Peptides against a protein of PDB entry 3B8E. Designs and how they scored, part 84

Target 1, 230 residues: chain A of PDB entry 3B8E
Amino acid sequence: PFLIFIIANIPLPLGTVTILCIDLGTDMVPAISLAYEQAESDIMKRQPRNPKTDKLVNEQLISMAYGQIGMIQALGGFFTYFVILAENGFLPIHLLGLRVNWDDRWINDVEDSYGQQWTYEQRKIVEFTCHTPFFVTIVVVQWADLVICKTRRNSVFQQGMKNKILIFGLFEETALAAFLSYCPGMGVALRMYPLKPTWWFCAFPYSLLIFVYDEVRKLIIRRRPGGWVE

## One batch from the design tools (peptide; made by RFdiffusion4, then SolubleMPNN)

Design b2_p15_8_s3 (from b2_p15_8, 12 letters changed)
Fold by OpenDDE base, seed 2:
Structure b2_p15_8_s3 (fold): chain B 230 residues (1-230), chain A 15 residues (1-15)
Amino acid sequence: as target 1 above (230 residues)
Amino acid sequence: KVEELLKKLQELLSS
């Protein structure tokens, strides 16, 4: 995720400490939970015809878990980031290349998309305001994405949520998100300013979208095996 | 193909 910040040269949407919290605190338990997820019913019913192809299927499932989740999380976080900055006068297109001036303490007249000038302190406040909701958005997106990734072909409604480890992981990451968002001192210690409760819901439309998309994808895969949708 | 694209995007975003 850091590479995109360099390429786009946008203000930093997520601090290093928050990234560490994601990697070590929020992603670990969910990742473990996926390892203990119940096998998909169609996979278990199939005798291993070819050990190479069966390994490939598992690798694809793992790739979905680590690849797709990470991508969706990043997209969700960036969505929230751009929404916050847009609400504060910085449209996404205006943020491109702005980081150099944004991070310069001596420039106190950085203009937003509407010509308003922002001091360094004001810019840093809005930047740090993005850290917490970015993190929270990742957690909220994970609620949907972990449920999505537990199966490759079967609908979530067909497979159900019987994995207690997954449920525990969801509660753990949510509790951590709440702690980091609202515990006093997090703004100073982690540069995560307190989050308004409304921002917890910012990712929900996106989470719903990806959930619906994946269910449709799985439906298509079941009806057309070997299609381009795989 | 979609999974391959997602994998490529993840590799780009994770770096």
Scores: peptide ipSAE 0.006, ipTM 0.276, DockQ to the pose 0.023; fails the geometry check
Fold by OpenDDE base, seed 1:
Structure b2_p15_8_s3 (fold): chain B 230 residues (1-230), chain A 15 residues (1-15)
Amino acid sequence: as target 1 above (230 residues)
Amino acid sequence: KVEELLKKLQELLSS
């Protein structure tokens, strides 16, 4: 996200605090949960790994968790970011190169896509309004991703949610998201302004798309082992 | 292969 911020020179979609919340608050417990998740049926047929030589988590699961999931989460966050800014008059194309003027507190007449002028304070409010839903979007997407990443090839329907750590992680990140979104003072303290409850649901279609995508991917992998989809 | 590519891209974006 930060790299795109630099390259596209757009207003900052994800603040430092939100990044920290993702890294420390939402990613750690899920990552640990995946390490202790029940093995796939195919893995269970294998001999136990040698703890001295073998990695704790399958390299394929690591690749999914830190590659695909992270990429998809970023896309989800940016989607939310662009939606919010578009609803506030800033179309995605207009945001390109706008950062310099956006972050200049002495410019109080930055125009949106419709010619409406925005003061610095107003711009910062809308920017920080993006931080919370970005974070929430990540959390909602993680719900699907964590469930998906429990298996490499098997469907989610073939492997239940038996990992208590995973379940705890889901509740923890959700509780954190709720706290950061609705606790008074978070806008001032953490630059995370309150989120309308509807924004939680706005991420659900994206989460569902990820779920469907991964199930289709896994289906293809099962039908065509060693294919390019892996 | 796609996952490997995505991992590489994610690593690049995380740098």
Scores: peptide ipSAE 0.006, ipTM 0.281, DockQ to the pose 0.022; fails the geometry check
Fold by OpenDDE base, seed 3:
Structure b2_p15_8_s3 (fold): chain B 230 residues (1-230), chain A 15 residues (1-15)
Amino acid sequence: as target 1 above (230 residues)
Amino acid sequence: KVEELLKKLQELLSS
């Protein structure tokens, strides 16, 4: 999110603290998953066929899978961001390069896509309104990822362990999202304004699209092992 | 190939 903010020069889609929370959560879940997989492999006394290569391959595969999930989550968050701004009159194309004027306190007549002028205070309210829904969208997309992981025909044991860890991670992120969204003072302290209930549902269509995409991807992989889709 | 691209993108996003 922050890189896109810099590259595209768009208004800040998500607060720094929430970005850190997402990054920490996203990094911790894979780490825990790997730790449990190693522990489970040790318990089962399955000598890794090639300890060095098999561990490295598994870590790489897991890293790639979580990397893909993270990108999909970011896309979901940005989708919500663009929807909110579009509802407030700022179309995605108009946001490109707007940051400089957006963040300038002395410019109180920034025009939206429809020619409506926005004061600095009004712009910041809209910006901060995006932060909470962005975070919540990521959490909701992660729920979809959980369902996707459940449908993967990996070993039942690996899938089961990953599911438990993922469930705990999702619970923590959901609790954090609820805390940040509804705890008094968070709007002022973290610039995360309270979330309207409707925004919880905004991510659901996107989560469904991700689910469909992953199922199609899996189907293609099954039909053409070793294809370009890998 | 797609996975490699995704990995590179993740590395870019994590930096």
Scores: peptide ipSAE 0.000, ipTM 0.273, DockQ to the pose 0.022
Fold by OpenDDE base, seed 4:
Structure b2_p15_8_s3 (fold): chain B 230 residues (1-230), chain A 15 residues (1-15)
Amino acid sequence: as target 1 above (230 residues)
Amino acid sequence: KVEELLKKLQELLSS
């Protein structure tokens, strides 16, 4: 997210505190789940026929799964970010290169896609309005990721403990998201404005699309093992 | 190949 912010020079999609919450809450749980999966696999599986190759395959699968999950989360978050900004008059194309002017407190006439001028204070309100929904969207997308992981036939039987840890992590993330979104003073302390309940549902269509995409991918892999979809 | 692309994208997004 931060690299896209720098490369595209868009307004900051996610606040530093929110990023920290994601890194500590969201990314740590998968990592822990993977550690437990390895431990559980080592306990349940007799000596792998080839320990070196099986470890390498597992590490690759883990890395790929983590990469996919993180990409899905980022895409979901950015989707919500663009939706919020579009609803406030900033179309995605207009956001490109806007960061410099957006963050300049002395510029009070930044135009949106419709020619409306925005003061610095107004822009920051919109920016901070994006932070909480972005985080919540990531949490909601993670629910979908959990479901996707459960639907992976080869992984479901091997990921029993991992799934429990993931489920626990999702509850923790959801509780954290609710706390950050609705606790009084968070808007002032963390610059995370209270989230309308409707924004919890903003990610659902995207999560569904990802779910469908993953199912289609799985079907293609099953029909064409070794194909480009792997 | 898709997974490799996804991994690269994740690396870009996480950094």
Scores: peptide ipSAE 0.007, ipTM 0.270, DockQ to the pose 0.024; fails the geometry check

Design b2_p15_8_s4 (from b2_p15_8, 12 letters changed)
Fold by OpenDDE base, seed 2:
Structure b2_p15_8_s4 (fold): chain B 230 residues (1-230), chain A 15 residues (1-15)
Amino acid sequence: as target 1 above (230 residues)
Amino acid sequence: RVEELLKKLEELLSS
């Protein structure tokens, strides 16, 4: 997210404090929960690992946990970010290169995509309005991501959701998201302005899409092991 | 190959 912010010169989509809350608050318990996930039925049927060549931790699982999850979270967050800004008159293409003027407190006539002028204060309000929904979107996407990451090849419907630690993690991160989003003073302390409850549902279609995509992917892997889809 | 691409994209997005 930060690299996109720099390269595209867009308004800051996610504040530093929010990033810290993700890394230290919401992602910690879920990440730990993945380590305690039940073994896949197919893993137990595999031959013993070669200690000379095989790593103790499956690289594919690591790639999924640290690659796919993070990417999907970022994409979901940016989706919500662009939706919010678009609803406020700033289309995605118009945001490119806008950061310099956006962050200049002396420029009070920054135009949106429709020619409406925005003061510095107004721009900062909408920017900080994006922080909380971005964070919440990450949490909502994590619900799906954590579920799909329980297995490498098996369907969620086949493996089930018996990991109590994972379930606890999902509730914990959701509770934290709710606390940070709605607790008084968070707007001042963390620059996370309260969001309308409707924004919790903004990422749901996206979460469903990635869930379906992953189930299809896993189905293909089961039918065609060793394929490029892995 | 898909996982490798996703990993590369994540590295770019996280930096």
Scores: peptide ipSAE 0.006, ipTM 0.251, DockQ to the pose 0.023
Fold by OpenDDE base, seed 1:
Structure b2_p15_8_s4 (fold): chain B 230 residues (1-230), chain A 15 residues (1-15)
Amino acid sequence: as target 1 above (230 residues)
Amino acid sequence: RVEELLKKLEELLSS
């Protein structure tokens, strides 16, 4: 997200605090949960790892967690970001190169895509309004991502939801998202303004698409082992 | 191969 912010010179979609909340608050427990997930019948046919000598997570799990999940989460977050800004009059194309003027406190007449002028304070409010939904979007996407990442080849329906740590992680990150989104003072303290409840649902179609996509991917892998879809 | 590509892209975006 930050790289895109620099390259595209768009307003900052995700603040440092939200990044910290993602990295430390939402990703840690889920990541641990994947390590304790039940073995996939077709892959995990080896003895338990020696915790002193063996890596905790194999390369496949690492690739899924950091490669696939991270990219999908970022895309989901940016989707929400663009939706919010578009609803506030800033179309995606208009955001390109706008950062310099956006962040300048002395410019109080930045125009949106419809010619409406925005003061610095107004711009910062809408910017910070994006931070919380971005975070919430990550959480919502993680619901699907965590479920689908339980296995590489087997369907989620075959693997089930038996990992208590995973379930706890889902509740923990959701509770944290709710706390950060609705607790008074979070806008001042963390630059995370309260969300309309409808914003929780903004990512749901995206999360569902990811889920369906991954199930289809896994289905293809099962039917054609060693294919390019892996 | 898709996962490998995604990993590389994520690494690039994270740098």
Scores: peptide ipSAE 0.000, ipTM 0.233, DockQ to the pose 0.022
Fold by OpenDDE base, seed 4:
Structure b2_p15_8_s4 (fold): chain B 230 residues (1-230), chain A 15 residues (1-15)
Amino acid sequence: as target 1 above (230 residues)
Amino acid sequence: RVEELLKKLEELLSS
C-alpha cells in the first residue's frame, strides 16, 4: 500500500497507525499460528528425504504463497479505497498525482472528478474515512487467509490445537477491527473514522477470490506435483 | 452514504 502511495502519488490509502495495527495486531497472530502449525507439521512429518532441498522448496512455496496472498489483500484494500473515493467524487484516474495538492493545507480548491472543490479539511476527512474501511478490508481478507492456511495443511484438521489458535486469531483480528472502527475517540486519536457496517461486506468478494485462488492452486498442485504453482 | 457521513462529520466539527 505504501509503495503504491509513493509510486502513484495518490492520497494516502492507509495511515501509518493502521499499518502498524495490521503489522502488529493482525499479522502477528496468523504468523504465530503458522509457526505453531509448521512446528506441529514438522513433528508429524517423517524426516524429509532431503532436508536441504525440501526446506528450500517449502520456503519458496511459502514465500510465493504469502506474496501472492499479500498482493490480493492489497488489491482488496485498494479496491475499497477507490470505491470510497469514487463515492466522494474522486475517480481513480483523478487520484493519480493528486497527493501533492491533496496534502497541501494551503490549497483549498482541489477539484474532484466532477469539478467540486474540496477544502483541505474536507479532503482529510475523506482520507481518514478511507483508512478504517481499508483496514477492515484487510482484516476480512485475512479471515480468508487464515481459513486457507487451515485448509492448506490437511494435517491441521487433525490437530485441534492449530484450529484453536486460528480461531483465536480470527477473533482477535475481528475484535481489533471493531474496536478501532467503532470505539469513541479513534477518529481523533488514530485518524480512523467510524465506518458503516456495509463496508465490512465490500471485502467479501476478495475473500472469496482468495479462497477460490487457493483452492485452484491446491487443485493444480494435487494434479501436477512439482509444478511452478507450488 | 459517505456523503451523509461527511455531512455529519462537518456538522460535528462545526459545532
Scores: peptide ipSAE 0.000, ipTM 0.248, DockQ to the pose 0.034
Fold by OpenDDE base, seed 5:
Structure b2_p15_8_s4 (fold): chain B 230 residues (1-230), chain A 15 residues (1-15)
Amino acid sequence: as target 1 above (230 residues)
Amino acid sequence: RVEELLKKLEELLSS
């Protein structure tokens, strides 16, 4: 998110508080939950591999897969960000280079894509309105990410949802997202303004995309053991 | 520490 923010000079899509909530609140419990995941049924039956070649290849492929998933998560967040700003009159093309004027408190006549002028206060309200949906989008996408991380080779449908700690992690991050989104005073305290319930659904296509991507990847691995996608 | 780093980053981006 920050790289695109710097390169495109767009208004800040994700605030500091939301970043902290992701790093410390949302990711920690799920990460711990994965440590207690049951062993994959086929891993226990797998013969020992060559420790010199297979370790390096597996680490590279895992790193690549997580990198790709992270990019899809970021795209989901940015999609939500652009939709909200577009609904408020700021089309994506108009946001390019707008940050300088957007963050200037002395400019009270920043024009949107339709010629409407926005005061500094109004712009900051819209900016903070984007922070909560971006965070919620990440949480919803992380549901799929946590589910796919349960296995490396088997389908989710084969392994099932048996880890109670992982299920608890999903509820915890969802409860945190709901608390930050709807608790009175969060807009003032954390710059996270209340979210319309409809915005929770904006992330669902991206969650589905991650799920489909990983299932296809795992299917290819099962059909072609030792392939470049493993 | 993370909060301090993020604040510094925000200051750098706002300058």
Scores: peptide ipSAE 0.007, ipTM 0.332, DockQ to the pose 0.024; fails the geometry check

## One batch from the design tools (peptide; made by RFdiffusion4, then SolubleMPNN)

Design b2_p16_1_s1 (from b2_p16_1, 13 letters changed)
Fold by OpenDDE base, seed 2:
Structure b2_p16_1_s1 (fold): chain B 230 residues (1-230), chain A 16 residues (1-16)
Amino acid sequence: as target 1 above (230 residues)
Amino acid sequence: DLAKKLAELVRQLALA
């Protein structure tokens, strides 16, 4: 998100505070919960990795985490961001290069895609209105990401949802996201303005996409052991 | 008030 903010010179899609809330708040309990996941039924049938050649974190895992799943997460966040800005008169193409004027406090006549002029204060309100939905979008896609991380090879339907700590983590991160989004004073304190409940659903297609993608990946691995997808 | 102060501190650190 921050790289696109710099490269495209768009208004800030995700605030630093919201990033900290993700990294230190919503992700902690879910990540820890994975340590308590039940072993896959076939784990003892797998050959041990060669510790000299087979890295625990390999290029394939990095590609999955950052190149594929991380990209889908980012797309979900940006989708929500662009929808909010478009609903407020700023079409995606108009946002390109707008940051310089957007962030200038002395420019109070920044035009939207329809010729409406926006004061600095109005622009900052809509920017901060994007931060919370982007954050919530990340939490919603993290539901799918956490669930798919339960297993490396087996389907989630084969593994089941027996990890009570993981289930607790899903509720905890959701409750924390709701608290940060709707608690009075969060707009002043964290610049996280409250969002309409409908914005929670904007990420659902992306969560479903992540889930389906990983289940298909795992299905391919099960059918073609030793393939490039493993 | 303490929560607001802590949040403001976090905000200041994040903007710094």
Scores: peptide ipSAE 0.021, ipTM 0.474, DockQ to the pose 0.051
Fold by OpenDDE base, seed 3:
Structure b2_p16_1_s1 (fold): chain B 230 residues (1-230), chain A 16 residues (1-16)
Amino acid sequence: as target 1 above (230 residues)
Amino acid sequence: DLAKKLAELVRQLALA
């Protein structure tokens, strides 16, 4: 989010405080829960890793985390961002380069895509209105991300959902997201304005996409062991 | 309980 904010000079899609709520709030318990996951059925058929040559974090893991899953997460967040701004009169193409004027408190006549003028205060309300739905979108996509991270090779359907700590993590992150989104005062304190309940559903296609994508990937790995996908 | 504690912590940090 912040990289695109700089590169495209668009209004800030996700606030710093909101990012901290993801990294320190919603993601920690789910990530810890993976340590309690049951071993895959084929784990004893795999050779132990060589501590000298086999890194815990390898290029493949980085590619999955940042290149594939992280990209889909970013797309989901930006989709909600662009929809909200479009509903408020700012089409995606109009946002390119708008940041300079958007963030200038002395400019009170920034035009939207339809020629409506927006004051600084009005623009900041719209900007902060984007932060909460973007955050919620990330949480909804993280449901799928957490579930697919249960296994490296086996399908989630083969592994099952027996990890009670992981299930607890899913409820915890969702409850925290709801708290941050709807608790009175969060708009002032965290710049997280309340969102319409419909925004929770906007991320579901992306969550499903991540799940299907990873299940297909794992299916390919199972059918072609030692392939480039592994 | 953990969720409630985390929620309360976030609330306290927000009011801070």
Scores: peptide ipSAE 0.008, ipTM 0.435, DockQ to the pose 0.265
Fold by OpenDDE base, seed 5:
Structure b2_p16_1_s1 (fold): chain B 230 residues (1-230), chain A 16 residues (1-16)
Amino acid sequence: as target 1 above (230 residues)
Amino acid sequence: DLAKKLAELVRQLALA
């Protein structure tokens, strides 16, 4: 998110406070829960890692984590961001380069795509209105990300949802997201304004995409061991 | 209290 903010000079899509809420709030319990996941049924049938040739963190793991899954997560968040700004009169093309004027407190006549002028206060309300749905979008996409991380090779349907700590983590991150989004005073305290409940569903296609993508990847690995996808 | 202090710090950084 921050790289696109710098390159495209768009209004800030995800605030610093919301990033901290993700990194310290919603992601911590789910990540710890993976330590309690049951071993895959075929683990004893796999050859041990060669410590001389096989790195723990390899190019494939980095590509999956940051290059593929991380990109889909970012796209989901940005989709929500662009939809909200478009509903408020700012089309995606108009946002390019707008940051400089958007963040200037002395400019109170920033025009939207329809010629409506926006004061600094109005612009910041719209910006902060984007931060909460972006955050919620990340949480919804993280449901799929956490579930796909349960296994490296087997289907999630083969592994099942028996990890009670992981299930608790999914409820905890969702409850925290709801609390941060709807608790009175969060707009003033954290700059997280309440969102319409419909915005929770905006991320579901991306969550499904991540899940389907990883299941297809795992299916290919099972059918063609040692392929370029492994 | 820590969240409030962090929020205040972030506000100060955003105002700086």
Scores: peptide ipSAE 0.018, ipTM 0.501, DockQ to the pose 0.044
Fold by OpenDDE base, seed 4:
Structure b2_p16_1_s1 (fold): chain B 230 residues (1-230), chain A 16 residues (1-16)
Amino acid sequence: as target 1 above (230 residues)
Amino acid sequence: DLAKKLAELVRQLALA
């Protein structure tokens, strides 16, 4: 998110405070819950990891986490961001290079895609209106991310949802996201303005995409061990 | 092989 903000010079899609709420708030308990996941049914049929050659965090894991799943998450967040800004008169193409004028408090006549002029205060309201739905979008895609992280090779349908701590984590992150989004004063304290409940559903296609993508990946790995997908 | 290519792409994106 922040890299695209710099490279494309677009208005800030996700605030620093919202990033901290993701990294320290919503993702912490879910991540810890994975330590309590049951071993996959085939784990004892796999050869032990070679501790001399096999890193715990390897390029394949980084590629999966940041390159595949992280990219889909980012796309989901940016989709929500672009939809909100488009609904407020700023089409995606118009956002390119707009950051400099957008963040200038002395410019009160920034035009949208339809020629409407926006004051600094109005622009900041719409920017902060994007932060909360972007945050919620990330939480919703994290549901799928957490569930797919239960297994490396087996389908989630084979593994099941027996980890009660993981289930608790899903409810906790959702409750925290709702609290941060709707609690009175969060707009002042965290610059997280309340969002319409419909914005929670904006991320669902991406959450489903993550889930389907990973299940297909795991299916391919099971059918073709040692393939290019592994 | 795909994982290696994607990891390299991620590295390039992270360094950009």
Scores: peptide ipSAE 0.000, ipTM 0.292, DockQ to the pose 0.021

